Peptides against a protein of PDB entry 5IXI. Designs and how they scored, part 61

Target 1, 141 residues: chain A of PDB entry 5IXI
Amino acid sequence: TPLLDASSLEYLFAQGQYDLVKCLAPIRDPKTEQDGHDIENECLGMAVLAISHYAMMKKMQLPELPKDISYKRYIPETLNKSIRQRNLLTRMRINNVFKDFLKEFNNKTICDSSVSTHDLKVKYLATLETLTKHYGAEIFE

## One batch from the design tools (peptide; made by RFdiffusion4, then SolubleMPNN)

Design b2_p17_8_s4 (from b2_p17_8, 8 letters changed)
Fold by OpenDDE base, seed 2:
Structure b2_p17_8_s4 (fold): chain B 141 residues (1-141), chain A 17 residues (1-17)
Amino acid sequence: as target 1 above (141 residues)
Amino acid sequence: NEGLDEFMEKVKNYNIY
């Protein structure tokens, strides 16, 4: 369980998102090409968590979200720049896969697993600890 | 949350390329 009260967790979650996107908490260096892909995929997953948290906080359903919702503002800026340099087909693939992730998450995971905003914050921060180079604290017990 | 763990693992291992 988290060692933080609700207010502290909310703050830490917001700060963690900012740190990840702005690369203040840089993602870890990939050990292999496959590891690099795993890291990128986790970042896309983090974007899904962040967007879903936002939607839940605003009491918005998935159809109410912008049709052009994207991972771009929710992943590390360095990764976003890297993706932009890839060919069009690859970028289209990433976009489509992300949209599928988001749809699946909201239609199945949130509903079937009864995920709360609290759960999202905890998972986001826990993943952030392993995804980044030096980010970590005794936040959970 | 087991559902979140499963989702993130699925995403992590998804073959985009």
Scores: peptide ipSAE 0.663, ipTM 0.950, DockQ to the pose 0.890
Fold by OpenDDE base, seed 3:
Structure b2_p17_8_s4 (fold): chain B 141 residues (1-141), chain A 17 residues (1-17)
Amino acid sequence: as target 1 above (141 residues)
Amino acid sequence: NEGLDEFMEKVKNYNIY
């Protein structure tokens, strides 16, 4: 875990989200087709972390979040475009699975593990390092 | 955080297709 003060961590977390979405920190190249799926799924997980962090920071409960909450603004734009090109059934599956994961995360993981916003930021940035090609090398070295 | 690790691993390995 990097030793960062709260302000620095907050900044890096916000910047990391921006970099991931805008593909300034591009996701790593998949080694296999399955690896590609794992990467995409991990991006969805990152979206869950980001949304949950937002909700926690705003002291919002899951039911208070928009019903049409989506991963679209929280994953790499290139991936979002790719997903949009997939068939309707697949897109529906992704949407449903994402919503289920979001619900599970907020109702179980956060509560059971006493996850804090700090934990979310750290996990997000740590995952960002491994998910992307070269992000965070200077921070985690 | 173990919970976060477990969650991310679950998501990562989930078979959507």
Scores: peptide ipSAE 0.664, ipTM 0.950, DockQ to the pose 0.896
Fold by OpenDDE base, seed 5:
Structure b2_p17_8_s4 (fold): chain B 141 residues (1-141), chain A 17 residues (1-17)
Amino acid sequence: as target 1 above (141 residues)
Amino acid sequence: NEGLDEFMEKVKNYNIY
């Protein structure tokens, strides 16, 4: 497999985000209830990666981001609709957990691991491949 | 990146409910 140059990686990352959110690359079917929760959690993680990448590209610190920043625009639309149907306390908990994920990532992971925008794109695409049903299959056709 | 792998694993296994 050829090494992706910067422009190619940037394109794939942007397209991957769009495909995930718009469900053009649908997430895989859960095998169990716990698997469903794992999938949802991974989607929240993907949102953290995407938001952090955006912040880094804009040279913004976490406190400079809008206080109401949310996962809603960075997860599959179908999942977002599902979450909206859950009770208020559950939705509040999901929001709080996501805020914790984002805070932990920026305070610990980025600083301790010297994460670059390149690393974020690679991890995002790699996770997308395992999270979705047929992502990348067209490459082998 | 090991840090990213660890983060995503923790997120995946976090008990939200």
Scores: peptide ipSAE 0.661, ipTM 0.950, DockQ to the pose 0.922
Fold by OpenDDE base, seed 4:
Structure b2_p17_8_s4 (fold): chain B 141 residues (1-141), chain A 17 residues (1-17)
Amino acid sequence: as target 1 above (141 residues)
Amino acid sequence: NEGLDEFMEKVKNYNIY
């Protein structure tokens, strides 16, 4: 595995977010229905990491962010479109679950585990490798 | 980071539906 300095990691993290959202690094095909749900959940987790990284970089707490903050700008556009086509109750459920994930991460994971922005970037890129079809080979081989 | 690994595992396995 190659060694990455801070500047390289920052660049790769930014590019990775762009590639995931714009589907330039498409998510892998699900093998089962449950695998599909796992993939979607991981995307929501990726959104939590990205939002938390943003907040930390801006030296903001999550309550200082807009009340309507959501996963929509931080997940693959194809998945966002799919979720928008689901019924209202399902979309409300997803929104509520995501907010719970975000609160849990902020209160328990960041505070208790002393997570840094560096840690978030590494975890994001590592997850991106397993979540997408082809991404990460050049970084983690 | 163990905390990040645990969080992502919980999210991955959460039954939203």
Scores: peptide ipSAE 0.662, ipTM 0.950, DockQ to the pose 0.885

## One batch from the design tools (peptide; made by RFdiffusion4, then SolubleMPNN)

Design b2_p18_1_s1 (from b2_p18_1, 7 letters changed)
Fold by OpenDDE base, seed 2:
Structure b2_p18_1_s1 (fold): chain B 141 residues (1-141), chain A 18 residues (1-18)
Amino acid sequence: as target 1 above (141 residues)
Amino acid sequence: SDEFSIEQGKKIFSKLFE
């Protein structure tokens, strides 16, 4: 993977988020049922990265984030629709686990480690490449 | 590391989709 300057990385990160959510860079087709679960987990992980990056950029701590913070606007719209089709208890669990994990991630990984916004962008784009069908092929190859 | 934490989260999330 070629090195990207700060401005290029910032642009690609922003564009990548938009493309993922709007399904302009559609997630890859699952090869198996377990692969489908892995893809969904990856998407939720991407949401954590995106939210954490946002918080760091705004120099905000988790208690300062809105109480209604959610993965919904940070995952592919197709996946969001799929999750909404699940029963209420499942949706509640997903939301609770996500919030708990986000909290843990920020406390143990972001605050306790020297993880920078640069690191988050790199991780996001690297994951995006493997998660989507053909995104970044010309950039990373 | 962030990778380790994310991987742990993925394992937790997998249970929600079963």
Scores: peptide ipSAE 0.034, ipTM 0.648, DockQ to the pose 0.143
Fold by OpenDDE base, seed 5:
Structure b2_p18_1_s1 (fold): chain B 141 residues (1-141), chain A 18 residues (1-18)
Amino acid sequence: as target 1 above (141 residues)
Amino acid sequence: SDEFSIEQGKKIFSKLFE
């Protein structure tokens, strides 16, 4: 893989977030129902990465983040619409699990380890490549 | 304890579909 300087990585990370949310880099088609669940889990994980990166850039701890912080603006719009169509109890559970995941990730990975914004960007882009249909093809040609 | 990772965290969301 090619070496990326800091500016190039920052650009790719920003563009990747936009492409994922706006479905310009569409997520892959599920092969099974379980695969569909795995894809949704990965998308929610991507939201955790994006939010954590934001928090680190702003030098904010998780308790300092707005209480209304959510995955909604950090996942594909198509997935967000799908989740909105589910019943209230399911949506509440998704929100609770997401908040728990975000908290745990922040405590054990961000606060208690040496994970940097660089690491988050690399992980985000790597996951994006596996999650989407054709993303990154032009970079590695 | 082991460090929490994205891969480990993703398993938490699996409970949503049980």
Scores: peptide ipSAE 0.036, ipTM 0.642, DockQ to the pose 0.139
Fold by OpenDDE base, seed 1:
Structure b2_p18_1_s1 (fold): chain B 141 residues (1-141), chain A 18 residues (1-18)
Amino acid sequence: as target 1 above (141 residues)
Amino acid sequence: SDEFSIEQGKKIFSKLFE
């Protein structure tokens, strides 16, 4: 694993977000139905990381974020399209669980721990490597 | 089918402290 300086890490984090959302780094193919659910959950987790990082960089608390904050802009476009095709009750459940987790993460992980923006970037890129087919192999192998 | 859950999300972020 090569040593990444701060500027390189910032660049890779920004590029990784773009590649994930735009599906330039496509998520891996699920091996089973449960694996598919795990992949979707990981993607939603990536959205929490990205939003939390944004909030920390802007020195904003969760209540100061837009009222309509959502995972929609922070997950792969293919997954977003898939979720939009599901029934209303399912979409409401996903939205509620996501908001609850985001709130809990902000309170217990960001506010009540020593997690930094650096830690979030490292975790994001490491997860991105395991979530996608071949992205990031040269960085964390 | 189960969707995203807080418990599964915690598993993702718990690895930051391992």
Scores: peptide ipSAE 0.069, ipTM 0.743, DockQ to the pose 0.648
Fold by OpenDDE base, seed 3:
Structure b2_p18_1_s1 (fold): chain B 141 residues (1-141), chain A 18 residues (1-18)
Amino acid sequence: as target 1 above (141 residues)
Amino acid sequence: SDEFSIEQGKKIFSKLFE
């Protein structure tokens, strides 16, 4: 992966997040049902990265974040619509698992390590490149 | 390392989509 300066990385991260959520950079087509599940899991992981980055940039601790914070605005709109169509128990489970995962990620990776906002952006963009059909192909050759 | 892996979380999420 090519080395990106801070300004370029910030721009690409912001634009990439927008493109993912708005489905301007559509996620790749699943090859199997399991692949579809993996794609959804990756999207939820992307939400964790995005939220954690936001919290770090705002210098906010997780308890200071709104209690209603969720993956909903950080995943592709198509996936969000799909999740909303699932039954209540499933949605509750997804919310709980996401919440716990977010906490664990921040505690073990952010607070207990030297992971920076730079690292999060790199991880986000790297995942975005593989998750979407053709996004960033010329950048991450 | 005590770093929490995103991949580990993916395994947890996968159970929700079965």
Scores: peptide ipSAE 0.035, ipTM 0.644, DockQ to the pose 0.121

Design b2_p18_1_s2 (from b2_p18_1, 8 letters changed)
Fold by OpenDDE base, seed 5:
Structure b2_p18_1_s2 (fold): chain B 141 residues (1-141), chain A 18 residues (1-18)
Amino acid sequence: as target 1 above (141 residues)
Amino acid sequence: SDAFSVEQGKKIFSKLFD
């Protein structure tokens, strides 16, 4: 269970996003090639959480989000650099799959369920701890 | 492919979909 009150959770969520993107909380080294893919997918998932949280806070529906909404500002800068180095087809696929996932996530989780901004923050921080090398102290149990 | 997978994302965040 989270050991944080609402204000502390809000602070840590904001700081966690900054730390992840700026690589102040560096993502863990992959153990295998598949592990590397899993790490990248988790990072992209983190972007979905962050964007969805933003949308909920702004009371925005998916169609109201900018058409150019992207993971680029919500993933580690190192990963963003890596993705930019990949070929056009790969980048297009990543973009499309991400947008599809974001859409599906919002439709089935945000719109159809009782998922709150609190839930998103908790999931974000919990995933951040497992995703990064040595992120601070454990906050959830 | 090494690209992001919707199904993998669902697995990662399954608790949010249940």
Scores: peptide ipSAE 0.034, ipTM 0.658, DockQ to the pose 0.597
Fold by OpenDDE base, seed 1:
Structure b2_p18_1_s2 (fold): chain B 141 residues (1-141), chain A 18 residues (1-18)
Amino acid sequence: as target 1 above (141 residues)
Amino acid sequence: SDAFSVEQGKKIFSKLFD
């Protein structure tokens, strides 16, 4: 990946979040059923990165975040609609697993490994490139 | 329909340190 200054990275990270959620950078087509599951998991992972970045920028610990924090505002709108159409038990499972992972990521990975907001932005954009059809062609050359 | 798992997430995020 090319070197980007702090201001450029901040802009690309913000724009990348917007493009992912609004489906302006559409996610890639699944090759198999399992690939489809992997794509959904990656999208939920992107939500963890975005939320963790937000918390770090605001110098907030996970308990200080809203109790009802969720992936809904941080994943592609198409995926969010798909999840909402699934049965209650499935949605509850997704919510619980997501919250558990978010908690573990913040309390162990970030705190113990000294992950910075810069690292999160880089990981987010790198994942965004692999996850979407056309995004990042000019940036990551 | 498969749900997101912590283990799968860990696999994705482990690349952050590679």
Scores: peptide ipSAE 0.034, ipTM 0.660, DockQ to the pose 0.647
Fold by OpenDDE base, seed 4:
Structure b2_p18_1_s2 (fold): chain B 141 residues (1-141), chain A 18 residues (1-18)
Amino acid sequence: as target 1 above (141 residues)
Amino acid sequence: SDAFSVEQGKKIFSKLFD
């Protein structure tokens, strides 16, 4: 396991976000339908981490973020395309559930606990390792 | 369901609270 200083962690976190969204580090192929569902949930979870990190770095609470804040810019483009192809009710549900979870995470995890931007970066990179085909090996192996 | 849920999200972040 590599020992990362603060600057290296910041760099890897930024690069990891870019690689995930642009599919330069493609997500792994699902082994089952449930596995595919788990992968999508993990991607949405990473979007929560990324948005929360952004808010913390900007010293903003969620109400101060744009009302149209969404997972769309923080998930793999392939997954975003897949979600956009689903029916309207499904998309509305995903949007609403995501926003509700983001608010809950912000209130209960960030505001009420000692979770830091450092913790978010570590969790993001750790999840990236499990999600992607090869990118995780470059970081942790 | 293919839809994300709050409970599933809590499971994703459970390790962050360990």
Scores: peptide ipSAE 0.035, ipTM 0.666, DockQ to the pose 0.664
Fold by OpenDDE base, seed 2:
Structure b2_p18_1_s2 (fold): chain B 141 residues (1-141), chain A 18 residues (1-18)
Amino acid sequence: as target 1 above (141 residues)
Amino acid sequence: SDAFSVEQGKKIFSKLFD
């Protein structure tokens, strides 16, 4: 993969988030039910990365984030619609697990390890390339 | 069920971070 300077990485990260959420870079078709499960989990993971990056950029601690922070703005809109169609208990579980993971990630990964915003952008884009159908073909040659 | 789990998330992030 080619080396990217800070400005290019910032641009690609912002554009990648937008493309993922708006499904301009659609997620790949699942090969199996398990693959679909993995894709959804990775999308939720992408939300954690995006939110954590935002928090780090704003130098915000987790308690300073909105109480109702969720994955809704940070996952593909198609997936969000799919989740909303599931029963209440399932949605509650997803919400709770997501928030718990976000909390744990921020406390034990962001704070306790040497993770920078640069690292998050790189990992986000790398994951985006694997999750989407055609995104990053030119960049990640 | 295709619900997200913390453990599965940890596995995903373990690939992203050491």
Scores: peptide ipSAE 0.035, ipTM 0.669, DockQ to the pose 0.692

Design b2_p18_1_s3 (from b2_p18_1, 10 letters changed)
Fold by OpenDDE base, seed 3:
Structure b2_p18_1_s3 (fold): chain B 141 residues (1-141), chain A 18 residues (1-18)
Amino acid sequence: as target 1 above (141 residues)
Amino acid sequence: SDEFSVEQGRKIFSRLFD
């Protein structure tokens, strides 16, 4: 993969988030039912990356984030709609697991490790390329 | 079927350190 300067990486990261959420870069079609779940999980994981990046940029700790912090604005709108159609208990479970994972990631990866905003952007974009149908193929080849 | 879990979420982050 080619090296990107800081400004290019910042732009691509911001644009990538927008494209993913707005489904301008649609997620790939699942090959199996389990693949569909893997795709959803990866989307939720990317939400953690995005939120963590936001928190780091704002120099905010996890407790300082809004209590209503959620994946909803950081995942594809189609996936968000799908989750909202699931029963209440399932949605509650997803919310709890997401919050727990976000907390764990913050403690073990952000605080204990030397993960930087640069690393988060790189990981986000790399995952975005594999998750979407044809996004960024010319950039990461 | 599997829902989002901490373990599943780790998959996306583990590759950062590979």
Scores: peptide ipSAE 0.074, ipTM 0.738, DockQ to the pose 0.618
Fold by OpenDDE base, seed 5:
Structure b2_p18_1_s3 (fold): chain B 141 residues (1-141), chain A 18 residues (1-18)
Amino acid sequence: as target 1 above (141 residues)
Amino acid sequence: SDEFSVEQGRKIFSRLFD
């Protein structure tokens, strides 16, 4: 895989986010219930990457982010609908765990480990390729 | 029981935490 320049990477990252959320690049079908759970976790992780990238671009610390920040805008719409169908306590748990993970990632990776926006974009696209059926085939082949 | 966890979420970031 050839090295992508900054402009190309930025474009692919932006388009990849849109395609994932709008389900234009649909996530793969789970093989088992556990696989479905793993896919969900990966999607939530993708949301963390996207939010962290956003925060870094805005030069904004996590406590400065809006209180309504959540995974809802950064995961596939189909998955978001699925989560909304679950009971209140389950949804609350998901929200809390997500926020904890986001905080941990921000502190240990963004602040302490000097991860760049470039790194986040690369990781996002690489994960996107594994989560979707055919997306990124030409890029990562 | 099999809900999203920090540990499971960390798997996609494992290389970033190394």
Scores: peptide ipSAE 0.077, ipTM 0.733, DockQ to the pose 0.627
Fold by OpenDDE base, seed 1:
Structure b2_p18_1_s3 (fold): chain B 141 residues (1-141), chain A 18 residues (1-18)
Amino acid sequence: as target 1 above (141 residues)
Amino acid sequence: SDEFSVEQGRKIFSRLFD
């Protein structure tokens, strides 16, 4: 990954979030059904990165975040619509697992491993490249 | 069909240190 200055990284991170959610940077086509599940899981992971970055920037801890915090605003709109079409039990499971993962990430990675906002932005953009069809090719090649 | 799990989700941040 090429070295990016702080201002460029901040801009690309903000743009990348918008492009992913609005599907301007569409996620890649799954090669198999399992690949499709992996892509969805990575998208939910991207939501954790984005939320954690937001919390760190606002100097907030997870308990201080709104009770209605969710992945819904941080994943591709197409995926969000897909999840909403699934049955109640499935949606409840996804929500619970997401909350548990977010909590674990905050405790074990943010607090214990001293991960910075810079690290989160780099990880987000690197993952975004792998998830999307052609986004980031000009940046990371 | 497989759903999102904590273990699978761990992969996204475990790779931060790779």
Scores: peptide ipSAE 0.077, ipTM 0.739, DockQ to the pose 0.609
Fold by OpenDDE base, seed 2:
Structure b2_p18_1_s3 (fold): chain B 141 residues (1-141), chain A 18 residues (1-18)
Amino acid sequence: as target 1 above (141 residues)
Amino acid sequence: SDEFSVEQGRKIFSRLFD
């Protein structure tokens, strides 16, 4: 397993985000409907990681983040399109739960557990490897 | 349904400290 320095991790993290959102590293095909639900939940979690990392890098607290902060630009575009076609109430609930989770994660996980940007990048890339079809095999094997 | 829940979302973060 290759040892990744800080610069390498930063590059891979940025590229991984781009690949996930642009579907260049497409998420794996769901085996069941529940599997699809799990994949979506993981993607939304990935958005939390990405946003939290951004906030930490910019030394911003949650109240300083834009009010319109959303998962939309941090999840696969295909998934975003899928969510947009769902009814309004469902979309509102997803947004509310996402915001609540983001707040909880920052307060309880980042602050209380002293999670670093390094940890977030590692977790993001590791999760990306499991979510996508073939991404990261050369890195984590 | 396909609704995102905090509980389900926690799964990816609980593994951070494993």
Scores: peptide ipSAE 0.083, ipTM 0.748, DockQ to the pose 0.627

Design b2_p18_1_s4 (from b2_p18_1, 8 letters changed)
Fold by OpenDDE base, seed 5:
Structure b2_p18_1_s4 (fold): chain B 141 residues (1-141), chain A 18 residues (1-18)
Amino acid sequence: as target 1 above (141 residues)
Amino acid sequence: SDEFSVEQGKKIFSKLFD
């Protein structure tokens, strides 16, 4: 894969987010129950990347983000529906773990200026390739 | 302390299934 210029990365990152959330790039089928958990974890990680990228682009600190910030609009719609079917305590736990993760990621990585928006886009796209069934196929055509 | 990375941080979600 050749190096992409800034404009190309912006396009691919934006399109990748849309494709993941709208399930146009469907996530791969789990091989085991644990694999299913790993896939969900990766999706939640993708949400952290997307939200952090948004915050960096807006030059906002975590306390300035809306208090209702959530993974719900940044994960596959199918996964979001699946999570909604779980019991209240489980959903609360997911929300708490996600917020804790987002806080730690921003405090230890973003605020230390060790990660750029470029890095986030690259990591997002790389993870998207491993997470989805056929993403990237058109690039090799 | 060591820098928090995306790969290391994503392991936090494993607590959801413990």
Scores: peptide ipSAE 0.035, ipTM 0.638, DockQ to the pose 0.122
Fold by OpenDDE base, seed 1:
Structure b2_p18_1_s4 (fold): chain B 141 residues (1-141), chain A 18 residues (1-18)
Amino acid sequence: as target 1 above (141 residues)
Amino acid sequence: SDEFSVEQGKKIFSKLFD
């Protein structure tokens, strides 16, 4: 991965979030049903990274965030629409698993491993490159 | 239907420094 200065990394991270959510950087086509499942899970993982980064930048712990914090605004709009069409029990399961993972990530990854906002941005963009069809190839290849 | 997996998420974050 090429070295990026702080200003460039900050810009790319902000733009990458926008491009992912707005589907300007569309997610790659799944090769199998399992691949499709993995892609959706990776997208939800991206939401965890984005929310954690936000909390760290604002010097807030997760319990201080709004009670209705969720993945809805941090995943591709197409995926969000798909999830909303699933039955209530499935949506409840997704919400619960996401919430638990977000909490675990905050406690065991950020706090215990001393992950920085810089690390989160790098991981976010690297994952974004693998998730999308052609985004970020000029930066991370 | 597909749902979020904690295990899948851990795979992403465990490779944060790889």
Scores: peptide ipSAE 0.042, ipTM 0.731, DockQ to the pose 0.581
Fold by OpenDDE base, seed 3:
Structure b2_p18_1_s4 (fold): chain B 141 residues (1-141), chain A 18 residues (1-18)
Amino acid sequence: as target 1 above (141 residues)
Amino acid sequence: SDEFSVEQGKKIFSKLFD
């Protein structure tokens, strides 16, 4: 596995976010219904990583984030469209659980465990490889 | 039909330092 310097890692992280959201790096096909749920949860987890990285770079605490902060701009567009088609109670549940998890991640992982922006980028790119069909294989082989 | 939960989301972050 080749070593990446800070500049290369920053570039790949930014490009990876764009490719995931715009579906240029399509998510893998689910093997089962449960696998499909796992993929969606992984995508929402990726949104937490991306938002946390953004907040850290801007030196903002979670309560200082905009009230409309959500996963919508940080998940694949195909998944976002799918979620918007679900019933109101389901959408409310997803939104509430996501916000609760983001809060928990900020308090327990970012603040208490001192996770760095470097750690978030590495985790994001590593997860992106497993979540998408063939993305990043040439970089992390 | 399962939906996103905090417990399910923890799976991705538990492997942060693997």
Scores: peptide ipSAE 0.047, ipTM 0.726, DockQ to the pose 0.604
Fold by OpenDDE base, seed 2:
Structure b2_p18_1_s4 (fold): chain B 141 residues (1-141), chain A 18 residues (1-18)
Amino acid sequence: as target 1 above (141 residues)
Amino acid sequence: SDEFSVEQGKKIFSKLFD
């Protein structure tokens, strides 16, 4: 990962989030069935990073966020459509596990550690490079 | 699938702050 100043990192983080959600930077093709599941989990992880970053920037705690906060607006639209096609019980499980993880992540990883918004942006962009087909090739090479 | 779990998430994030 190249050394980026704060302004450049902020720009790339915002653009990367947009490109991931809008599928302008499409996620890589799964090599196996398990790889497909790992990709989905990483996408949900990306949502946790994005939401946590948002909360930190707004100096908000999770209980202060809208009750309907979810991964839906922070994952690739194609994946969101796929999840919506699954049965109700599966969707409920995904929602509950995501919310629980988000809460735990913010309480233990963010609040109880020295993790900063800078760290979240770096991790987000690094994950984008591994998750997508060609994203950041000109930057991370 | 419904394979997402807190444990899987922890594995993903364990590499974040090494």
Scores: peptide ipSAE 0.041, ipTM 0.723, DockQ to the pose 0.643

